# Designs tried in a protein design run: peptides against a protein of PDB entry 5OK6. Part 111

Target 1, 215 residues: chain A of PDB entry 5OK6
Amino acid sequence: ELPGLDSQWRQIENGESGRERPLRAGESWFLVEKHWYKQWEAYVQGGDQDSSTFPGCINNATLFQDEINWRLKEGLVEGEDYVLLPAAAWHYLVSWYGLEHGQPPIERKVIELPNIQKVEVYPVELLLVRHNDLGKSHTVQFSHTDSIGLVLRTARERFLVEPQEDTRLWAKNSEGSLDRLYDTHITVLDAALETGQLIIMETRKKDGTWPSAQL

## One batch from the design tools (peptide; made by RFdiffusion4, then SolubleMPNN)

Design b2_p21_6_s2 (from b2_p21_6 with Q5E W7M)
Fold by OpenDDE base, seed 4:
Structure b2_p21_6_s2 (fold): chain B 215 residues (1-215), chain A 21 residues (1-21)
Amino acid sequence: as target 1 above (215 residues)
Amino acid sequence: SAEGEAMREALAATPGFAVYP
């Protein structure tokens, strides 16, 4: 059942779960397509529940580049293409209006960057491969705030590397060269890793030598 | 070794490699 229009407005805009509440690292926020949200605003501000301005189901279709992987279009801008809602507000709207059939929610996490919290709308998708089998790749999402160590651990897990095997990472850079990711404590952001970038996991030989050391 | 050859092939697709700081 739809709450009163004023109640909806207060809950979504100015409530404890409101759009304008402070960001907190680790929290989930959701994208709502701007036109739908503006239609909702007009509806609840109009004061008439029977208004023709009823927004209908949340429809984020225009934010997606595909309906297979549900990837966001590149270059979307907050306040222009979408608004961000905290999880509670999102769930209220979904409960009141529904979400377009088949569309997944666009959930994103708040990350803590130096001196700022940000909803990470575009996490980094890395292409993980083994040095000896470039044909088998795993695409994995990482936060910009994730460490290279986490990337390495994730690669090890995806490739079922045994605990006793030593591994290290290389990144294919924009020039096509391989950069060894030596420091595993730096972040994906610090390493300037980008979506679609190839990350090669090198496995140490049984003799204790690295394959790349013989080149 | 097979692993060395595989790495060589992987690295052959690049003009070189460097240590990332």
Scores: peptide ipSAE 0.029, ipTM 0.619, DockQ to the pose 0.177
Fold by OpenDDE base, seed 5:
Structure b2_p21_6_s2 (fold): chain B 215 residues (1-215), chain A 21 residues (1-21)
Amino acid sequence: as target 1 above (215 residues)
Amino acid sequence: SAEGEAMREALAATPGFAVYP
């Protein structure tokens, strides 16, 4: 059941728990396509529930690059292409209007950057491979705030590396050379890792030597 | 080993190594 128009506006747009509320690290926020949101605003501001301005189901189709993996288009801009809503507000809108059939919600996390909290709309997707099988990749998403240590642990988990096995990472750079990710305490952002970048996990040999040392 | 050869091939194509601090 749809609540009153004034109640909808107050629930979604308020500065304490709605769209304007402060960001908090680790919280989930959701993207809403801008034109739909503006149509909703016009509807609830109009004061007539039977108005022809009824927005219908939420439809984020224009935000997606593909409908297979539901990847976002590159270069989307907050306030122009989409609006960000906290989880509670998003779930209210979905409950009132529905979401277009088959579309997943576009959920993103608040991250803490130096001196700012931000919804991370574009996390980094890395291609993880083993040094001995560069053609078999696992695509994994990471936050820019995640450590290289987390990337390494994730690679170990995906490749079922035993706890006693020693591993390290290399990144393929834009020049085609390999950069060793030596410091595991820096972030993905600090290491300047980018979406689509190949990350090679090297496993130490039983004799204590590294495969790369035989170059 | 096949593992070492694959890594050597990849690294041989690499003009240099950078170490991230």
Scores: peptide ipSAE 0.035, ipTM 0.639, DockQ to the pose 0.134
Fold by OpenDDE base, seed 2:
Structure b2_p21_6_s2 (fold): chain B 215 residues (1-215), chain A 21 residues (1-21)
Amino acid sequence: as target 1 above (215 residues)
Amino acid sequence: SAEGEAMREALAATPGFAVYP
């Protein structure tokens, strides 16, 4: 059952479930399409539950570039295209109004960056390849806070690298050059890796030499 | 080596690709 309009406003805009609550690393937040949210605001601020301003079910269709992979459109801006709600607030709205049939929730995680928490709306998608077959890539999503070590482990897993095989990573930079990712403890962000960037996994030869050492 | 050549060929197949030591 729908709560009173003032109660809805209080639950979503302030208090423990409020959209202005502090971000906490690891928590889930959800995107809500801005026009729907503004319609909801108008409805609850209008003070009349029988108003023609009823927002209907949550519809995030305009945020998606496709309905197959449910990938977000690029360049969406918080406060313009969407609002971010903590999990509790999102679940309240979904329980009250429903979500458009077939649409998945747009869940994103709060990440810890140097001196700030942020909802990571756009994780980094890397193109993982092997040094000897650049034409076969695995696209894998990573957080900016994930380590290069995780990228390496993920690449090894995707390419079914045997545990005894030594591997290392190279990143193709914007100049078209390869930069070796020496430090596996730094983050994707620290390494300045970007979506669509080619990451090359080099496998050590059986003779103990690296393929790149002969270039 | 054959693997080094394969890497060079793979890298050469990527336009603008350069490998730094």
Scores: peptide ipSAE 0.034, ipTM 0.643, DockQ to the pose 0.233; fails the geometry check
Fold by OpenDDE base, seed 1:
Structure b2_p21_6_s2 (fold): chain B 215 residues (1-215), chain A 21 residues (1-21)
Amino acid sequence: as target 1 above (215 residues)
Amino acid sequence: SAEGEAMREALAATPGFAVYP
């Protein structure tokens, strides 16, 4: 049975784990489709548990571009398309109302940016390739706060690069040129890397020369 | 070298290399 309507409202909106709680880096937040959430608000504010305003199960279908990979549509806007709830609030709503069958929760992490905390709704998806085989890509998600060093390590792992092999990264820029990612300590954000961007891992030759030096 | 050739072929459409700021 559902908790009392006032209890639901307080738990989701005003509780220590409510919608308005401070963002904390590393915590999980969840997206809820805006229309459903507004329907829920109307229901719990109406004061009648038997109201026709009952929202039913959470359905985030309109937020997904596909039901195969469950990727979000591009350009979704907080407050217009969805609301963000902390994990506890999300789990309460799911417990009370259920989630549409087959839909995964839309879990996202709070990241620490230079001046703000933000729920990273859209992590960066990079296309990792080797310099000598651009046709074989690995799509990998990274946080904007992840270092280029992590991207490099991830690329090395995906391509099974031996520890003794030296590697470096290039990013294909918007002009079609390749930018060397020299500093591995900067973030994906600092490097201005974008979703769908091609990242080329170059492997150093045994003779100590780089393939790119021969261009 | 084979790797150099592969790099040239793979990056043939790339205008060039730039130093990352």
Scores: peptide ipSAE 0.026, ipTM 0.605, DockQ to the pose 0.189

Design b2_p21_6_s3 (from b2_p21_6 with Q5E W7M E9A V19S)
Fold by OpenDDE base, seed 1:
Structure b2_p21_6_s3 (fold): chain B 215 residues (1-215), chain A 21 residues (1-21)
Amino acid sequence: as target 1 above (215 residues)
Amino acid sequence: SAEGEAMRAALAATPGFASYP
């Protein structure tokens, strides 16, 4: 059974626990399709539970570009295409109205950027490859706040690199050349890495030379 | 793979960094 309309509104929109609550790094927030949310607002503000404005199940279909990987469409804008809700508010709405069958929630994390917190709606998906096996790629998702060191460690893990093997990263830049990712302490954001960008893990040869140095 | 081809192309386009087989 649905809570009272006023209770719903307060629960979801309350500045302390609802949509207006402060962002905290590491917290989960969820996207709700804007039209649905606006219909819900109209419903709960209308004062009639039997109103024809009942929003029905949450349906984020218009936010997805595919129903296989459930990737978001590019270029979605907060407040225009979707609303962000904290986890508690999202779960309340789902419990009250349901979510479209088979459709996953769109969960995103709050990240800490220089001088601001934001929900990272679009994390970075990098294409990881080895210098000596260009035909095998691993697509891995990273936060913009993840370090290049994490990218390197992740690449090493995915490619089963032994601890004694030395590795380094290269990124294909916008000009089509490769830039060495020297500093492993900077973030994905600092390195200006973007989704779909090719990242090459180079493994040092047993003779102590780098493959790239011989080219 | 397309990614492999892209890498080879990128390597070839980078001075002093030739394509790998």
Scores: peptide ipSAE 0.023, ipTM 0.597, DockQ to the pose 0.091; fails the geometry check
Fold by OpenDDE base, seed 2:
Structure b2_p21_6_s3 (fold): chain B 215 residues (1-215), chain A 21 residues (1-21)
Amino acid sequence: as target 1 above (215 residues)
Amino acid sequence: SAEGEAMRAALAATPGFASYP
């Protein structure tokens, strides 16, 4: 059953547990399409549960680029295209109004950046390839806060690299040149890696030489 | 670095390399 309109408003907008609550690193937040949310606001603020302002089920269709991969459209802006809700608030709204059939929730994580918490709406998608086979790519999502070491481990796993094999990463820069990612302890953000960027995993030869050193 | 230059040259010569961003 739907709670009273005032109770809904307090539950979702309450600064302690609602939309305005502080961000905490590692928490899940959810995107809600702005028009739907505004309709909900109008409904609950109107004070008439029988009004024609009933928002219906949550529909985030306009936020998606496609209904196959459920990728978000690029360039969405908080407060214009969507609002962010903490998990509890999202689950309340879903329980009250439902979510459009077939649509996945748009879950995103709070990340810790230097001196700020942020909901990472757009993780970095990297194209992972091997130095000797650029035609076989794996697209993998990473947080800006993930280490280059994690990118390397992920690449090794995706390419089924044996534990005893030594590997290193190169990034193709905007100029088309290759930059070696020497420090595996820095983050994706620190390395300035971007979505769609090609990351090349080089595997050391059995003779102990690197392919790149012999070319 | 010499390694970076060699790798860049080798990969640039690989078919399809230029198609990747």
Scores: peptide ipSAE 0.028, ipTM 0.606, DockQ to the pose 0.168
Fold by OpenDDE base, seed 3:
Structure b2_p21_6_s3 (fold): chain B 215 residues (1-215), chain A 21 residues (1-21)
Amino acid sequence: as target 1 above (215 residues)
Amino acid sequence: SAEGEAMRAALAATPGFASYP
């Protein structure tokens, strides 16, 4: 059953878990298509539950590039295309109004960037390859706040590298050159890695030499 | 080694190597 309009407003906008609450790193937030949200605001602010301003079922279809992979359209802007809600508020709205059948929620994480918390709407997708088989890539999603060390560990796992084997990463830059990622403690953001960028995992030879040393 | 040669061939189109700190 739908709560009273004032109750809805308090839960979503003015509550401790409302839209305007401070962002906390690691928490989940959800995207809601802006027009639907504005319709909801008009409905609850209108004071008439029987009004024609009822927003209906949540439908984020316009935010998706396709309904197969459910990837977001590029270039979406907060406050123009969507609003962000904390998990509690999102779940309230879904429970009250429903979500379009078959449509997944658009869940994103709060990340800690230099001097700001932000919901990471677009994490980085990297193409991981081995130095000896550049034709076989694994696309893996990372946060901008993930370390290069995590990228390396992920690559090792995907390629089933044995624990005793030594590995390192190279990033293909915009000029076509390879930048060696020496510091594994810096983040994906610090390394300026971008979606679609090729990351090469090099494996050390048994003789202790690196394949790249002979280039 | 065969692995080294494979890497050289694969990376032959790379203009050079740079470093990240």
Scores: peptide ipSAE 0.041, ipTM 0.650, DockQ to the pose 0.169; fails the geometry check
Fold by OpenDDE base, seed 5:
Structure b2_p21_6_s3 (fold): chain B 215 residues (1-215), chain A 21 residues (1-21)
Amino acid sequence: as target 1 above (215 residues)
Amino acid sequence: SAEGEAMRAALAATPGFASYP
């Protein structure tokens, strides 16, 4: 049985623990398709549990670009296309109404930027490759707040690089040139890395020379 | 090595290089 409509409203639309609560870095939030959410609001505000305004299962289909990788459509806008709920509120709604069969939850993390906390709806997807095999890529998701050092460590892990092997990164820029990611302490955001960008991991030779040293 | 040659060829074909600070 569903909780009382007023109780549902108070649990979800809450300034302390619900939709309007402060963002905290590292927390999980979830996207809910706007039309479904508005239907739910109308239902619970109507005060009649048997009303024709019952929202049914949560359906985020319109937010997805594809149903294979479950990538979000580009250019979605908070408050227009979706609302953000903290994990507890999301789990309540899923428990009460269910989620459309086969759809994954759209979970995102709160990140801390210099002047603001935000839910990172669109993290960066990088194409990681080795210098000697540009045709074999690993697509990996990173936060804009992740360091280049994390990108490098992730590349090493994906390519099973031994601890004693030395590696460095290059980014292919918009002009087709290669920019060496020299400073590993800057963020993905600071390096202006973008989704779909090719990141080349170069491995140092046993003789201590780099493959790229001889142009 | 073939690995180094592939990288050199790719870099040689690139108009320029930069380093992020």
Scores: peptide ipSAE 0.024, ipTM 0.632, DockQ to the pose 0.109

Design b2_p21_6_s4 (from b2_p21_6 with Q5E W7M E9A)
Fold by OpenDDE base, seed 5:
Structure b2_p21_6_s4 (fold): chain B 215 residues (1-215), chain A 21 residues (1-21)
Amino acid sequence: as target 1 above (215 residues)
Amino acid sequence: SAEGEAMRAALAATPGFAVYP
C-alpha cells in the first residue's frame, strides 16, 4: 500500500536519511532516471493520490546502453539524467511503485577521494589477460580508489594462480607500449588506468626468470 | 617456452616501456 503523499516526500527528500543525506564511504546508492523522479515529485506535491500524474513503475531504460549486460550510457550527468538515492530511499520507492519488469537496479558505491566523498557511477572496467594468451581476457570492474595490489590479486584469482607462483602487471598504454605497474600501493586512479585498458599479468618462470627479461 | 616466446613477441612489438613508480 502506498503511504500518504506527504509521508513519501518527507521520507525520500529529507536531509538525514533521504536524498540529501551525507555520503558515507562504502554505502550503496541507486540511480533513478530523472524524468521518472520529476514525475514522482509532481505527483506527491500535487496532493492527490488519484491524480493523472501518477508516475507508474520506475523505469531506468534510458540510462542503459544495452539490456544484456545492463551497462550505463557514457556521459550521464547527476541532476540532468538521473538522481541518486540512498539504499533505504530506493527500496521505499521500489516497494511503492515497483521497478520495470526484468530491469535491474543501478547500484553504486560511495568512495572516498582525497577531499570528497562521491558515488562512483563509473568504476573502471579492466581487461585482464595472461602474458602468454593476450586474446583471452577477463573483464573486471574496479574502483578508482582500489590499489594496483588489488588488481594483481584479482588477476591471480581469476587465472587460478597458485600461491607459490610470482606475478606482476603491465598496462598497455595509448601508444601501444607496455607500462609496468611496479608500485602496487598506488590506486587505479593514480595509475591513470581507464575502462577497456588491457592489463597483462606476467607469471615468473620456475627457474626464477621473467618471460619479459629475455627480449 | 611458448609462454616466454609469446611475451617476448608482444614486448618486442611494443615501441617502449615505462615503469609506474
Scores: peptide ipSAE 0.025, ipTM 0.599, DockQ to the pose 0.110
Fold by OpenDDE base, seed 1:
Structure b2_p21_6_s4 (fold): chain B 215 residues (1-215), chain A 21 residues (1-21)
Amino acid sequence: as target 1 above (215 residues)
Amino acid sequence: SAEGEAMRAALAATPGFAVYP
């Protein structure tokens, strides 16, 4: 059942539990298409439940680049293209108005950066490959806050590397050269890794030498 | 080694290796 307009406004827009509540690392937030949200605001602020400003079901179609993979369009801007809502607020809106049939929610996580908390709308997608087979890639998403160590562990898992095998990472830079990722404790952000970047996992030879040392 | 040769072939277009701290 749809609650009163004032109740809707308080639940979604209040400063403690609504859209403007403080961000907390690890929490889930959801994207809502801006035009729909503005229509909802107009509806609940109007004070007339029978108003022609009724927003209808939530439809985020314009935020997706396709309806197959449900990837977000690049370059979307908060406050222009979408609004971020905490999970509780999102679920209220979905329960009240519904979500377009077949359309997945756009869930994102709050991350803790050195000086700010933010909702990570665009995680980094890396192309993981082995040094001896660049033609077989695994695309994997990482948070900007994930460590290079996690990237390495993930690469090892995807390529089924045995525990006794030693591996290390290289990143192909914009100049076409390879940068050795020495420090596994720094983050993806600190390493300046970007979406679409090629990450090469090098496996140590049985003789203890590295393939790259022969170059 | 075969792996080294494969890497050399695969990275033939790479200008070189840079050290990232």
Scores: peptide ipSAE 0.048, ipTM 0.677, DockQ to the pose 0.185
Fold by OpenDDE base, seed 4:
Structure b2_p21_6_s4 (fold): chain B 215 residues (1-215), chain A 21 residues (1-21)
Amino acid sequence: as target 1 above (215 residues)
Amino acid sequence: SAEGEAMRAALAATPGFAVYP
């Protein structure tokens, strides 16, 4: 059931708990398509609950590039294409208006960068492969703030690598060359890894040699 | 041995390789 228009406005736009509240690392925020949100604003600001400006159910269809994997379109801009809401505000809107049937919420996490918090709308999707089978990839999402060590552990997990097996990572860079990721303590951002980038997990041979040693 | 052939081929086809710190 819909609350009063003023109550809706306060709950969603309240500076302490609503859209303008401070970002905190690790929290979930949600994307709302800008046109729908503006329609909602007009509706609640109009003062008439029976107004023809009723926004209907939330529909983020225009933000998706596909309805299979529900990936976002590239190049979306906050304030132009979408609005970011904290989890509480998002859940209120969904409870009041509903979400388009079959459409998943667009949930994103707040990340901590050196001097700022931001919602990471576009996490890094890496293509993880083994050195001996470059044609079989696992696509995994990482935060720009995740360490290379986490990427390595994730690769080991996805490929069911035994604990006693020694592994290391290579990245195919934009120039087409392979960069060895030596420092596992730096972040995905520091390593300049990007979405769609191929990451090769090399496993050490039983004889103690590395497959890449024979160039 | 087929082990590492794909990696060797990839590296051989690469103009060069770099090392991250």
Scores: peptide ipSAE 0.048, ipTM 0.665, DockQ to the pose 0.111
Fold by OpenDDE base, seed 2:
Order: structure tokens, then C-alpha cells, then sequence
Structure b2_p21_6_s4 (fold): chain B 215 residues (1-215), chain A 21 residues (1-21)
């Protein structure tokens, strides 16, 4: 059931549990297309529930680059293209107005960066490959806050590397050269890894030598 | 080694590849 207009406004915009609430690491937030949200604002601020300003169901279609993988368009800007709502507020709006048929919610996580919390709208997509077969890639999404160690473990899992096999990572840089990722404790952000970047997993030889030692 | 050769071949297949240890 649709609450009163003032109640809707307070529930979604209040500073404690609404849009303006503090970010908390690990929490889920959701994107709402800006024009829909502005229409909703106009509706609830108008004070007339029978107004022609009724926003209809939430429709984030313009935020997606495709309806197959439901990937976001690149370069979307908060406050211009979308607003961010905490999970509770999002679920309220969905319950009140519905979500466009077949359209998935755009859920994103709050991440902890040095001295700041941020909703990570664009996680990093890395192309994982083996050193001996660059043509077979696995595209995997990582947070900027994920460790290189997690990237390595993920690569090992995707390529079915046996536990006794030793592996390490290389990143193809913008110059086309390979930079070794020595420290597995630093984050994807610290390593300056970017979406679309090729990450090569090198497997140690049975004789204890590395294939790259012969390059 | 066969693995080293495979790596070189794989890297050679991508123009501009260089390894910086």
C-alpha cells in the first residue's frame, strides 16, 4: 500500500535511514535513475496523491548499456544520471511503485577507501589468463578494495590450478609490458588495475623454475 | 623448457609484450 506523500518523503529522504544517511562499509546501496527520482520528488512534494505527476514504476533502463548483461553505461554521474539509496529506502520505493518488468535492481556495495567510504558503482573487471594461453580469458569482477591475493586465488580457481602448484600474477600495463604483482596484500586500487586489463597467471614449473625466467 | 617456450610463444602472439620482473 502506498503511504501518504509526506510519509514517503520522510522515509526516503530522512538523514537517519534515507538517502542522506552515512555510508557504512559492506552495506548495499541501489541506483535509481535521476529523472524517475525527480518525478517522485515532484509527486510527493506536490501534496496531491491524485496528481498527474505520479512517477509510475521505477525504470532504470537509461542507466544500462544493454538488457542482456545489464551492465551500466560508462561515465554515469551521481546526482546527474542517478541517485543512490540505501537498501531500506530502495526496497520501500520498489514496494510502493514497483520496478520495471524484467529489470534487475542495480545493487552496489559501500567500500572503505583510505579515509573515505564510497559506493562502488564501477567495480574493476579483469581479464584473467594463463601465461601459456593468452587466448583463453576469464572476465572476473573485483572491488578496488580486493587484494591481489584474492585476484590470484580467483585465477587459480578459474583455471583449476592444483593446490600444490605455485602461481604468481603479472599485469599488462598501458605500454603493453608486463608488470609483476609482487605484493599480494595490496589492493586492486593500490596496484592501479583497471577494467579490461589483462592479468596473466604464471604457473611455476615442476623443476622449480618460472617460465618467465627464460624471457 | 617447453613451458618457457609456450610462454614466449604466447607473449610473442601479443605485439608489444615485454616482461619487467
Amino acid sequence: as target 1 above (215 residues)
Amino acid sequence: SAEGEAMRAALAATPGFAVYP
Scores: peptide ipSAE 0.035, ipTM 0.656, DockQ to the pose 0.210; fails the geometry check

